Peptides against a protein of PDB entry 3V4O. Designs and how they scored, part 153

Target 1, 234 residues: chain A of PDB entry 3V4O
Amino acid sequence: DQPLAKDKVALLIGNMNYREHPKLKAPLVDVYELTNLLRQLDFKVVSLLDLTEYEMRNAVDEFLLLLDKGVYGLLYYAGHGYENFGNSFMVPVDAPNPYRSENCLCVQNILKLMQEKETGLNVFLLDMCRKRNDYDDTIPILDALKVTANIVFGYATCQGAEAFEIQHSGLANGIFMKFLKDRLLEDKKITVLLDEVAEDMGKCHLTKGKQALEIRSSLSEKRALTDPIQGTEY

## One batch from the design tools (peptide; made by RFdiffusion4, then SolubleMPNN)

Design b2_p23_3_s3 (from b2_p23_3, 8 letters changed)
Fold by OpenDDE base, seed 5:
Structure b2_p23_3_s3 (fold): chain B 234 residues (1-234), chain A 23 residues (1-23)
Amino acid sequence: as target 1 above (234 residues)
Amino acid sequence: MKELTEELLEEYKKKAEEEEKLR
């Protein structure tokens, strides 16, 4: 029997115009293209750009409210970020320099909340750096590091993202999105799909050793972004 | 809330072009 989604919802966040940090360009194109692709997959997509801390928290909270048993959720973030001792943080555009955990959104906390929703599938994709923030003394949250309950967590590292942004005069996709967009519509288990994206990134001479995709999942069943929404079948 | 709209996209494109001209 083909897996069925109760509903499909996505939140896409692209932060570019930081007040106290380097501006980015790739998130604009990436969010735009991903929006169009997910709509083709019958996702209800909310796409937001340049969110403040307050706006990001609200957006994530609203997204979490949409998650429920059997729902397929996808959360995508592109922007600045950091990782300290296994805790990853998304940086709002109004974050100070230096930023601290109190100014940012903790990914692991969000993942923990997602696990409580009993979703049919939950995909969390991060396109941000994993650099350590020496100005953040936040204690690691160990319990939140476990990804369970049909959650797929993808972390695309943006090593040298600044260099990439500088080299491109115009608007261009980020490296991760460049490869993801080519496979996103494939009817494959999401972990298989992302693994193939990771392989594609690894084969590219331009990205080899510079970009990697880390995938963590507890998904034991076949679930794909192409799975139909219940009630839409003839 | 800054929802991605066609208008917003165009605005960002214009800004990007302007920044490129200044380089």
Scores: peptide ipSAE 0.221, ipTM 0.765, DockQ to the pose 0.624
Fold by OpenDDE base, seed 4:
Structure b2_p23_3_s3 (fold): chain B 234 residues (1-234), chain A 23 residues (1-23)
Amino acid sequence: as target 1 above (234 residues)
Amino acid sequence: MKELTEELLEEYKKKAEEEEKLR
């Protein structure tokens, strides 16, 4: 039987105008394009740009309030970030230089909170660098995640690598979004979809050896972003 | 994310044009 979503909610964050870090351009366009696509998929989408730490935390809190049992939750982030010990940190625009975990939002903590909501699907699309932050020596004590088998991470780049943005014809896209947008509407299991995106990215000579999509998933059901919302006729 | 250097952008433009020609 076709998997059903109780609802579909997405939070998209694009940080580009950093105060103490290099400015980015792609997040603006990436968030815009992804917003349009996810709305076509009947997601309730909240898209925000240039969030401070406080604003990011509030946005996540509001996002979590929309999650409930069986709801599909998608978090997209484009901006600066880092990864320490398998934990991904999203960097707010007002983060100091250097930034530390206390200044950033930990994705895995958000995942934990999403799991508590008994969501039907948790998708993280992280278009950020995944280099280690040597200025942050904090070892996050993460509580063991529950085995929910409904988690998908799409990392724009491999662990320890950088994610890039490109500017073409006056518009800048992240390389990840450039390929993701072409397939996002496909009615496929989300992991299969991302795998195809990975293959497409792999054909890009620009980032060969520099950036590659990484998929980390525990998804036991054939869930897709195209899955209909329960109680709706299509 | 990190901005691609101008050098990389130039390479990108060239490759993008080539890919467009192949489509």
Scores: peptide ipSAE 0.260, ipTM 0.635, DockQ to the pose 0.041; fails the geometry check
Fold by OpenDDE base, seed 1:
Structure b2_p23_3_s3 (fold): chain B 234 residues (1-234), chain A 23 residues (1-23)
Amino acid sequence: as target 1 above (234 residues)
Amino acid sequence: MKELTEELLEEYKKKAEEEEKLR
């Protein structure tokens, strides 16, 4: 019996034009290409660029409202970020320099809210730098993912993302999206798919030692992004 | 909120190209 999704929804966020931080280029192309791919997978996709803190919080809140029992959700973020003691933070475009946790969105808090929605599948993909922020004194809240959450978390880290964007003239994909887009439409368990992406990244001389994909999963069932929506006669 | 549209994409592309020319 093929797993069925009640619905498929995705929120894609690309932050590039930071007010007080270096500008990025890759998120534009990455969000655009991912949008097109997810639409081919019958996801309802909302793609947003250059979100302020207020806008970003609202977008995430609205996305969480769409998550429900049996729904397949995908949240993607590309932009600046940081990690302190196991807590990851997404940085809005209007974040001050230096930014603090109160100016940013905590990934672990979002994951906690996602696991309460009883989704059929929830994929959270981060394409951001994992630098320590010495100006943030936030105490880590380490809540483990619940076994029943069906959450797959992918964290693509780039050491020297700035260097990669500088080396490539023009608009190019980020490294993570370059490999993800080649496999995203495959009818495979999502964790297997992401593992293959990670392996592809590891084999590439350009990315070896500079970028890695960390995968964390509470998914115990066979679920794929290609799973059909309930009621759609294919 | 800035929803990614084709028009917005083209605008960003143009801006990115202009910034590159200035460097």
Scores: peptide ipSAE 0.237, ipTM 0.787, DockQ to the pose 0.610
Fold by OpenDDE base, seed 3:
Structure b2_p23_3_s3 (fold): chain B 234 residues (1-234), chain A 23 residues (1-23)
Amino acid sequence: as target 1 above (234 residues)
Amino acid sequence: MKELTEELLEEYKKKAEEEEKLR
C-alpha cells in the first residue's frame, strides 16, 4: 500500500543580488542544501539564482509543464516578497524600486495553475517577507481556487531575518531552512513533517516569537517526499 | 539567469569572504 510517484521534479529559486533592493545572502546556502537533500530523495532538481522577471516567469511555466498525473512537484522560492490584500508576490532581481504587482509573480495565480494538474503531490514553499507594500494598491482579479486534495503550501515569514543574518558570520542558512533540513529526509506525511518543523521553530529560543511557518494543505492522502518512483526499488 | 553549480557556489563563497575582509 506504499504510495508511488510517477516522477519527482523540483524547481528551486533563490534571489539575492537585487539591482534596486537590499542584497540577501541566505538563499544561496538554502538553495544549495535543499538541492542536495532533494536529490537524495530522487528528485530531478533545477536550481536557479538571481532571476529577472522574464526568467522567473519562464522557469515557473516550464516547471508547471512538468506537472502531470501522479507526478510529485516541489517549488521553492527564497527572496524578497510582499503580501497585499491576501495576495503574495515574489520579487525578481530586476524589479524597480518601488516594485509593483506588474513587476512581480503572483503566488495565488501559480497555485491556481498547480491545482489544474492531476499531480500525486504538489509542494510550494515560500521563504520571503510578508510585509505590506504601501506603494502598490493593485488588487488582482483572481479566479476562485478549485477544490483539490494534493497541494501543500508552506509560508515562512522573514521577521527578524535581517538580524539573524547579521548575527551569523559567513554563509549560513536562513531560519526556515535551518530547521527544514533536519527533517526533510524523514519518511513522514509531508504535512506532518512540516508541522514538526513549525514546532521546532517555535521551541527554539532564537526563533521563538520571531519566525513562524504557516502551513496550508488540502492533502488527504498519506504522501511523503520519500515515496518511491514507479518502477524503481528503494 | 544563473544555474547553481559547484563553480558558481565557490565564486559566491569567495566573494563573501572578500566582502567580510573589507568590513
Scores: peptide ipSAE 0.205, ipTM 0.758, DockQ to the pose 0.681

Design b2_p23_3_s4 (from b2_p23_3, 8 letters changed)
Fold by OpenDDE base, seed 5:
Structure b2_p23_3_s4 (fold): chain B 234 residues (1-234), chain A 23 residues (1-23)
Amino acid sequence: as target 1 above (234 residues)
Amino acid sequence: MKELTEELLEEFKKKALEEEKLR
């Protein structure tokens, strides 16, 4: 028997118009493309742009409330971010310069909360920078760094984001989404799918040595974004 | 905060088409 999802829910966040940080363009196109793809996969998608800290926290909280046993969840973020000592932080558009952990959303905290929901599958995709923030003195959260079998964490590094944004005129996908969109609809185990995306990124001369996708998961069962929702299977 | 509504999606599509025409 193929796996069944109790439900499929997704929250997509694209932050572009930062008040005190460089503006981005790619998140707009990326959220747009991903929204369309996930809808084809029967996800209930909430897509939000340019969220303040308050709005981001609320959005994530609401998303977490939708997660439950057997639910397939996908959380995507594109925007500014940083990583300190294994802790990753998503940066709201109203974050000060320099931003600190108290101004941002901790990814590992969210992952910890996701693990408590006993989801059938939970995918967390980050398209943001992994550089260190020297102005952040947050103590590492060790227990939140664990990834259980039901969570797939994808981290697409954003190196040279500003250079990329400058080089592209008009609406263009980010590097990660450029490759992800080509495979997202494939009926494959999500970790396999993302691994193939990572390979594609590595083969491309434009991204080789510049962009990488890190996948963290202990998922041992075959779970795919294409898995049907319970009660709708043929 | 902006929600990516159908209306907003249509605007994006329109912009994309306009940009393509300018090339």
Scores: peptide ipSAE 0.222, ipTM 0.775, DockQ to the pose 0.517
Fold by OpenDDE base, seed 3:
Structure b2_p23_3_s4 (fold): chain B 234 residues (1-234), chain A 23 residues (1-23)
Amino acid sequence: as target 1 above (234 residues)
Amino acid sequence: MKELTEELLEEFKKKALEEEKLR
């Protein structure tokens, strides 16, 4: 049977103009392009730029309120970040230098909250560096995740590695988005789609040995971003 | 693309509700 989504909701965050950290350029264009693509897939999309810690937390809270049983939820982040002990942290624009976990948003915490909503699919697309932050030794105590088998992580880079920007036709883009945008509309299981994106990235001379897409998933059903919304199936 | 404002969040909620009614 064709999988159905009760609804489709996406939150896209692009942080560029950091106060105490290097400024970025790619998130602006990447958020724009992804917004247009997800709208074609009938996602309800909120796209936000340059969020403070307070604003990011509020945005996530509002996003979670739109999630419910059977809803497809997608979170995209482009900006500075780090990964400690398997936990991914998104860095707000007003974060201090150096930043700590208390200044950042933990992705795994958001995932936990999404699971409580009994969503049909949880997709995280994280376009950020994944280097260890040596200035933060805090291990977040997170509650155990439920076994929902509906989770997909697309990391723009490998653990411990960096994500890069490239100049193309006068515009700055993330390397991840450059390849993702070409396949995002395909009617394929999301993990299969991302695997193909990974292959495309692997063939690029600019990223060989520098950046590779990493996919982590627990997805027991053939869920695709193209799945129709309940009541609108053909 | 927009900066986070209360107005933006309200607009999003409104749109979500409207689309639900059309289905």
Scores: peptide ipSAE 0.044, ipTM 0.410, DockQ to the pose 0.157
Fold by OpenDDE base, seed 1:
Structure b2_p23_3_s4 (fold): chain B 234 residues (1-234), chain A 23 residues (1-23)
Amino acid sequence: as target 1 above (234 residues)
Amino acid sequence: MKELTEELLEEFKKKALEEEKLR
């Protein structure tokens, strides 16, 4: 018996036009292509660009409200970020220079809230830098993810994103999205799918040693993005 | 805050191309 989703919802955030930080280009195309792919998978997709701190917090809050028992949720972020002491932070476009945790959204806090929603599947994909922020010494207390949360967390490091964006003329995908888009529609367990993406990235000479996909999962069931929505007959 | 639309995407593409021409 194929697992069923009660509903499918996705929030995609691409931050590019930072006020006090280098501008990015890849998030635009990445969000656009991912939007189209997720719509083919019957996700209800909200795609937002260049969010301030206030707007990002509101968007995430609204997304969390849509999550409920049996719902498939996907949250994607592309933009600047940093990681301190195992905590990841998404950087809004209006973040100061230097930015601190109080100016940013903590990924682990969002994951904590996601696990409380009893979702059928919850995917969180980050395409951001994982550099340490030396100007932020805050150590948040993190709770461990619940084993039954059905959360899949993918973290793509952009150590070479600047170089990649410079090397490619015009609008091009980020490295992570380049490989993800080729497999996203496959009817496979999401963790298997992401593992294959990670392998593809590892085999590519352009990304080898520069960009990797870290996958963390509490998913114990065979859940796929292709799983049908309950009540829909195909 | 901007919602990504096809129109918005095209606008960004146009701007990006213009910026490249200026380099």
Scores: peptide ipSAE 0.215, ipTM 0.770, DockQ to the pose 0.727
Fold by OpenDDE base, seed 2:
Structure b2_p23_3_s4 (fold): chain B 234 residues (1-234), chain A 23 residues (1-23)
Amino acid sequence: as target 1 above (234 residues)
Amino acid sequence: MKELTEELLEEFKKKALEEEKLR
């Protein structure tokens, strides 16, 4: 039986114009292209740029409210971030320098909340740095993904993203999006799709040893982003 | 906070190009 989504909703966040941190360019193009692709997949997409802490929290909260039983959700973030002892943090544009957890959004907390929504599929994609922040003293609280949560978590690391952006003239995709966009419309189980993206990244001489995609999944069903919405014929 | 629109994208592209010309 073909899996069906009750609805499809996506929140895409691209932070570029940081107040106290280096500006980024790639998130703009990446969010734009991902928006267009997800719309082709019949996602209701909200794409936001340059969010403050308050705005990011509100956006995520609103997104979580849209998640419900059988809903397909996709949350994408591109911007600055850090990881301390397994806890990942998305950095709002108004975050102080240095980053602090109280001014950032904890990915693991969001994942925990997503698990409670009984979604048909929940995809969380991070395109951010995973460097440790020595100025954050937050003790990690790691909760394992529940088997029943149908969550797929993708973490694309970019070491030297700034250097990569400098090497490219004009507006170019980030490395992750460069490979993701080529496969995103494929009718494949999302974990298979992302695994193929990871392989593509690994085969590319430009990205080999510089960027990797980590995938964590509790998805036990053959769910794809191409799955139709219930009650609709495409 | 800004919602991404085609118009906004074009604006950013324009700015990016201008910045590149200044380099």
Scores: peptide ipSAE 0.254, ipTM 0.783, DockQ to the pose 0.739

Design b2_p23_4_s1 (from b2_p23_4, 7 letters changed)
Fold by OpenDDE base, seed 3:
Structure b2_p23_4_s1 (fold): chain B 234 residues (1-234), chain A 23 residues (1-23)
Amino acid sequence: as target 1 above (234 residues)
Amino acid sequence: SFEENLERLRKLGIPEEEWLQAL
């Protein structure tokens, strides 16, 4: 009855030192702490910082090679980003100003490729802004997604809104990771876990009316990040 | 810690409305 993962693989990307955009601080701490937590959950974790477009595309390609039937795949991104027409775009550190879709990585394209691997679970944790980029009028034509019922999006903020870190701080988490890290190890269905994180974040007076966690999922099974790997004992 | 950083900002007299930086 207990769901099992064939394997568990995560790619974590934190972009901070942008060449043509404001520099960030939180992704450094967030990637570091999330790496430690996911390793406690027996994920194979690849963590990378300050990736160019070329490096990001290569990292995603290598990540996809580790996915297979029944594997749990998790992609975390912290950095600049935007959302146009329901498509999420991660911004590399060498992106021009202004950036366009051709300069960025589309999350939905990655999802499409993950579905082709017949994964057991696909989790996206996106700690980036979701405001429309008015300098990009391109409407990407994406391949239709399959109905796999194994997809979970955890957006750090709502559609059309911004995600935040604390300004003028030392080493500190972003707002999203501040609350996510406290519950990530809990043995709960991933959507239930994220719902509790959403409630915790909602109690923060600093971001009331400015940032709220959004969960978008099609998950028909009780899958958790704590699910054991096939062939192992705990 | 996160909480300690917030306390430092308060002691510096920085208005809370200026504490957030958009990603």
Scores: peptide ipSAE 0.438, ipTM 0.883, DockQ to the pose 0.850
Fold by OpenDDE base, seed 4:
Structure b2_p23_4_s1 (fold): chain B 234 residues (1-234), chain A 23 residues (1-23)
Amino acid sequence: as target 1 above (234 residues)
Amino acid sequence: SFEENLERLRKLGIPEEEWLQAL
């Protein structure tokens, strides 16, 4: 009685070449490696790098078009970001300095739209900082989320904290992806998998006390990224 | 690899506190 996905679709965004913010390096490798892993899991993967606000919004729109009842949707983001009042904001490469919510994409808004699609599973993997943006005084009023019990957030760091990459590493993963990639293919409930990643990350002395994985979930079923697609034989 | 890069940084004598870039 293993749960089945009607389909599995992932959107991966890596922003690194910012115009008005520090440039990053890890998103290039992280998106590449995650793409290959998710494809092994039979996800239909769209991977994009260095998106402007307009391009990001379009990418999300196209991603949503691929979602439907019972479909597994996964959104991965690596880049600059912030969190205000529990809402996560992904920063496009053309965002001004300082950026505000109107310049960014709100993850919770995307979640709401995914819920409207009656997806089977909604996974967000957010490799970004979660510090308060003091330059954004907007209090977003979001519609109440539906109770779908199929939501998993994997935050690269905890609330109010930063996420990191190794700036001199060249072609190297960010801290989150370094540990995530080792377990992503495991046939485990996604929350269990992420919990193990959290433990692995906790052993990293470089980011001890600075970065810790946070899992936020409402997942009432034993759903895994390895779940078969309906109509397929394995 | 990630580990190889860390070793490279160690060989260069770069302090670990300088390795990290916040996202």
Scores: peptide ipSAE 0.393, ipTM 0.827, DockQ to the pose 0.823
Fold by OpenDDE base, seed 2:
Structure b2_p23_4_s1 (fold): chain B 234 residues (1-234), chain A 23 residues (1-23)
Amino acid sequence: as target 1 above (234 residues)
Amino acid sequence: SFEENLERLRKLGIPEEEWLQAL
């Protein structure tokens, strides 16, 4: 039987105009295109650009308020980021240089809060670097996650690696979104979908050996972004 | 488009290894 979502809610954040870090371009296009795609999938989408730490935290809080039992939650982030000790950190545009965990938003903390909402599916699409931030040696003390078996991470790159956009260009997708957008509307289990995206990305000679999609999941049900919303007529 | 952008970069003679910007 086809899984149903109580509702589908997405928060999309694209940070480009950093104050103390290199400016980016792709997040603008990526957020825009992903917004359109997710709306076609009947997601309620909040898309925000160039958020400060305060604004990002507020956006996440508001996003969490929309989550409830059985709701599909999707968080997309494009911007600067890093990964320390398996924890992913999204960098706000007003983050200092160097930034530390206290300046950033920890994705795993957001996941913990999403679990408390008893969501039906938690999807994180993280288009950011995953290199170690040597300026931050803090080991976060995170609460243990519940066993919800409804978690999917789509990392734009591998552990310890970088994610890329094309520099010196006009408006264009980043590498991750370039391939993700072609598959996102497919009616497939989300992990299968991302696996196909990974294969497509693997054909890109520009990023071969530099960027590869990583899927990390604990998903015991065949849930897809195309899953219908309960009680809705199509 | 993405492909058009790449072609533009090629026409400019920019080496492909310089096309990428890390996020």
Scores: peptide ipSAE 0.449, ipTM 0.884, DockQ to the pose 0.866
Fold by OpenDDE base, seed 5:
Structure b2_p23_4_s1 (fold): chain B 234 residues (1-234), chain A 23 residues (1-23)
Amino acid sequence: as target 1 above (234 residues)
Amino acid sequence: SFEENLERLRKLGIPEEEWLQAL
């Protein structure tokens, strides 16, 4: 039987004009391209660029308000980030140098809140570095996650590694998004889709040995971004 | 293609180490 989404909602955040950190270029293009693709998939898309900590937190709050039982939620982030002890942190544009967890948004906290909404699917596409932030010595206390078997993480890079963008000559695109966009519209289980993206990325000699897509999932059902919205695509 | 574009950058003489910016 065809899985159905009650609704499909996406929040896309691209941070590039950092105050105290290197400026980026790709998030602008990446967010734009992903927006267009997700809209073709009938996602309700909110796309935001260059968010301060306050604005990011507000955006996430608003995003969560759109989630409910059976809703597909997708969070995409492109920008600076880090990972400490398995927790992913998105860095706002006004984050200090060095930044700490208190200055950033923890993705796993967002996931916890999404689970409380009883969403049908939770997808995180994180185009950011996953290196340990040595300046952050805090150990975040996170609530235990529920066993919902509807979670997919697509990391642009593997644990402890960096993710990259190309900044030159019309190729100002993130490596991850460059390959993701070619397959995003395919009617496949999201983990299968991402696996194929990983293989495509693996063919890029430029980032070979430097960046590799990692998929982390607890997805017990065949869910796809192409799944129809209940009451619409019958 | 993506790889073809990278080759163009190489032909322009831009060092590969300058192509990438870590996020």
Scores: peptide ipSAE 0.370, ipTM 0.809, DockQ to the pose 0.617

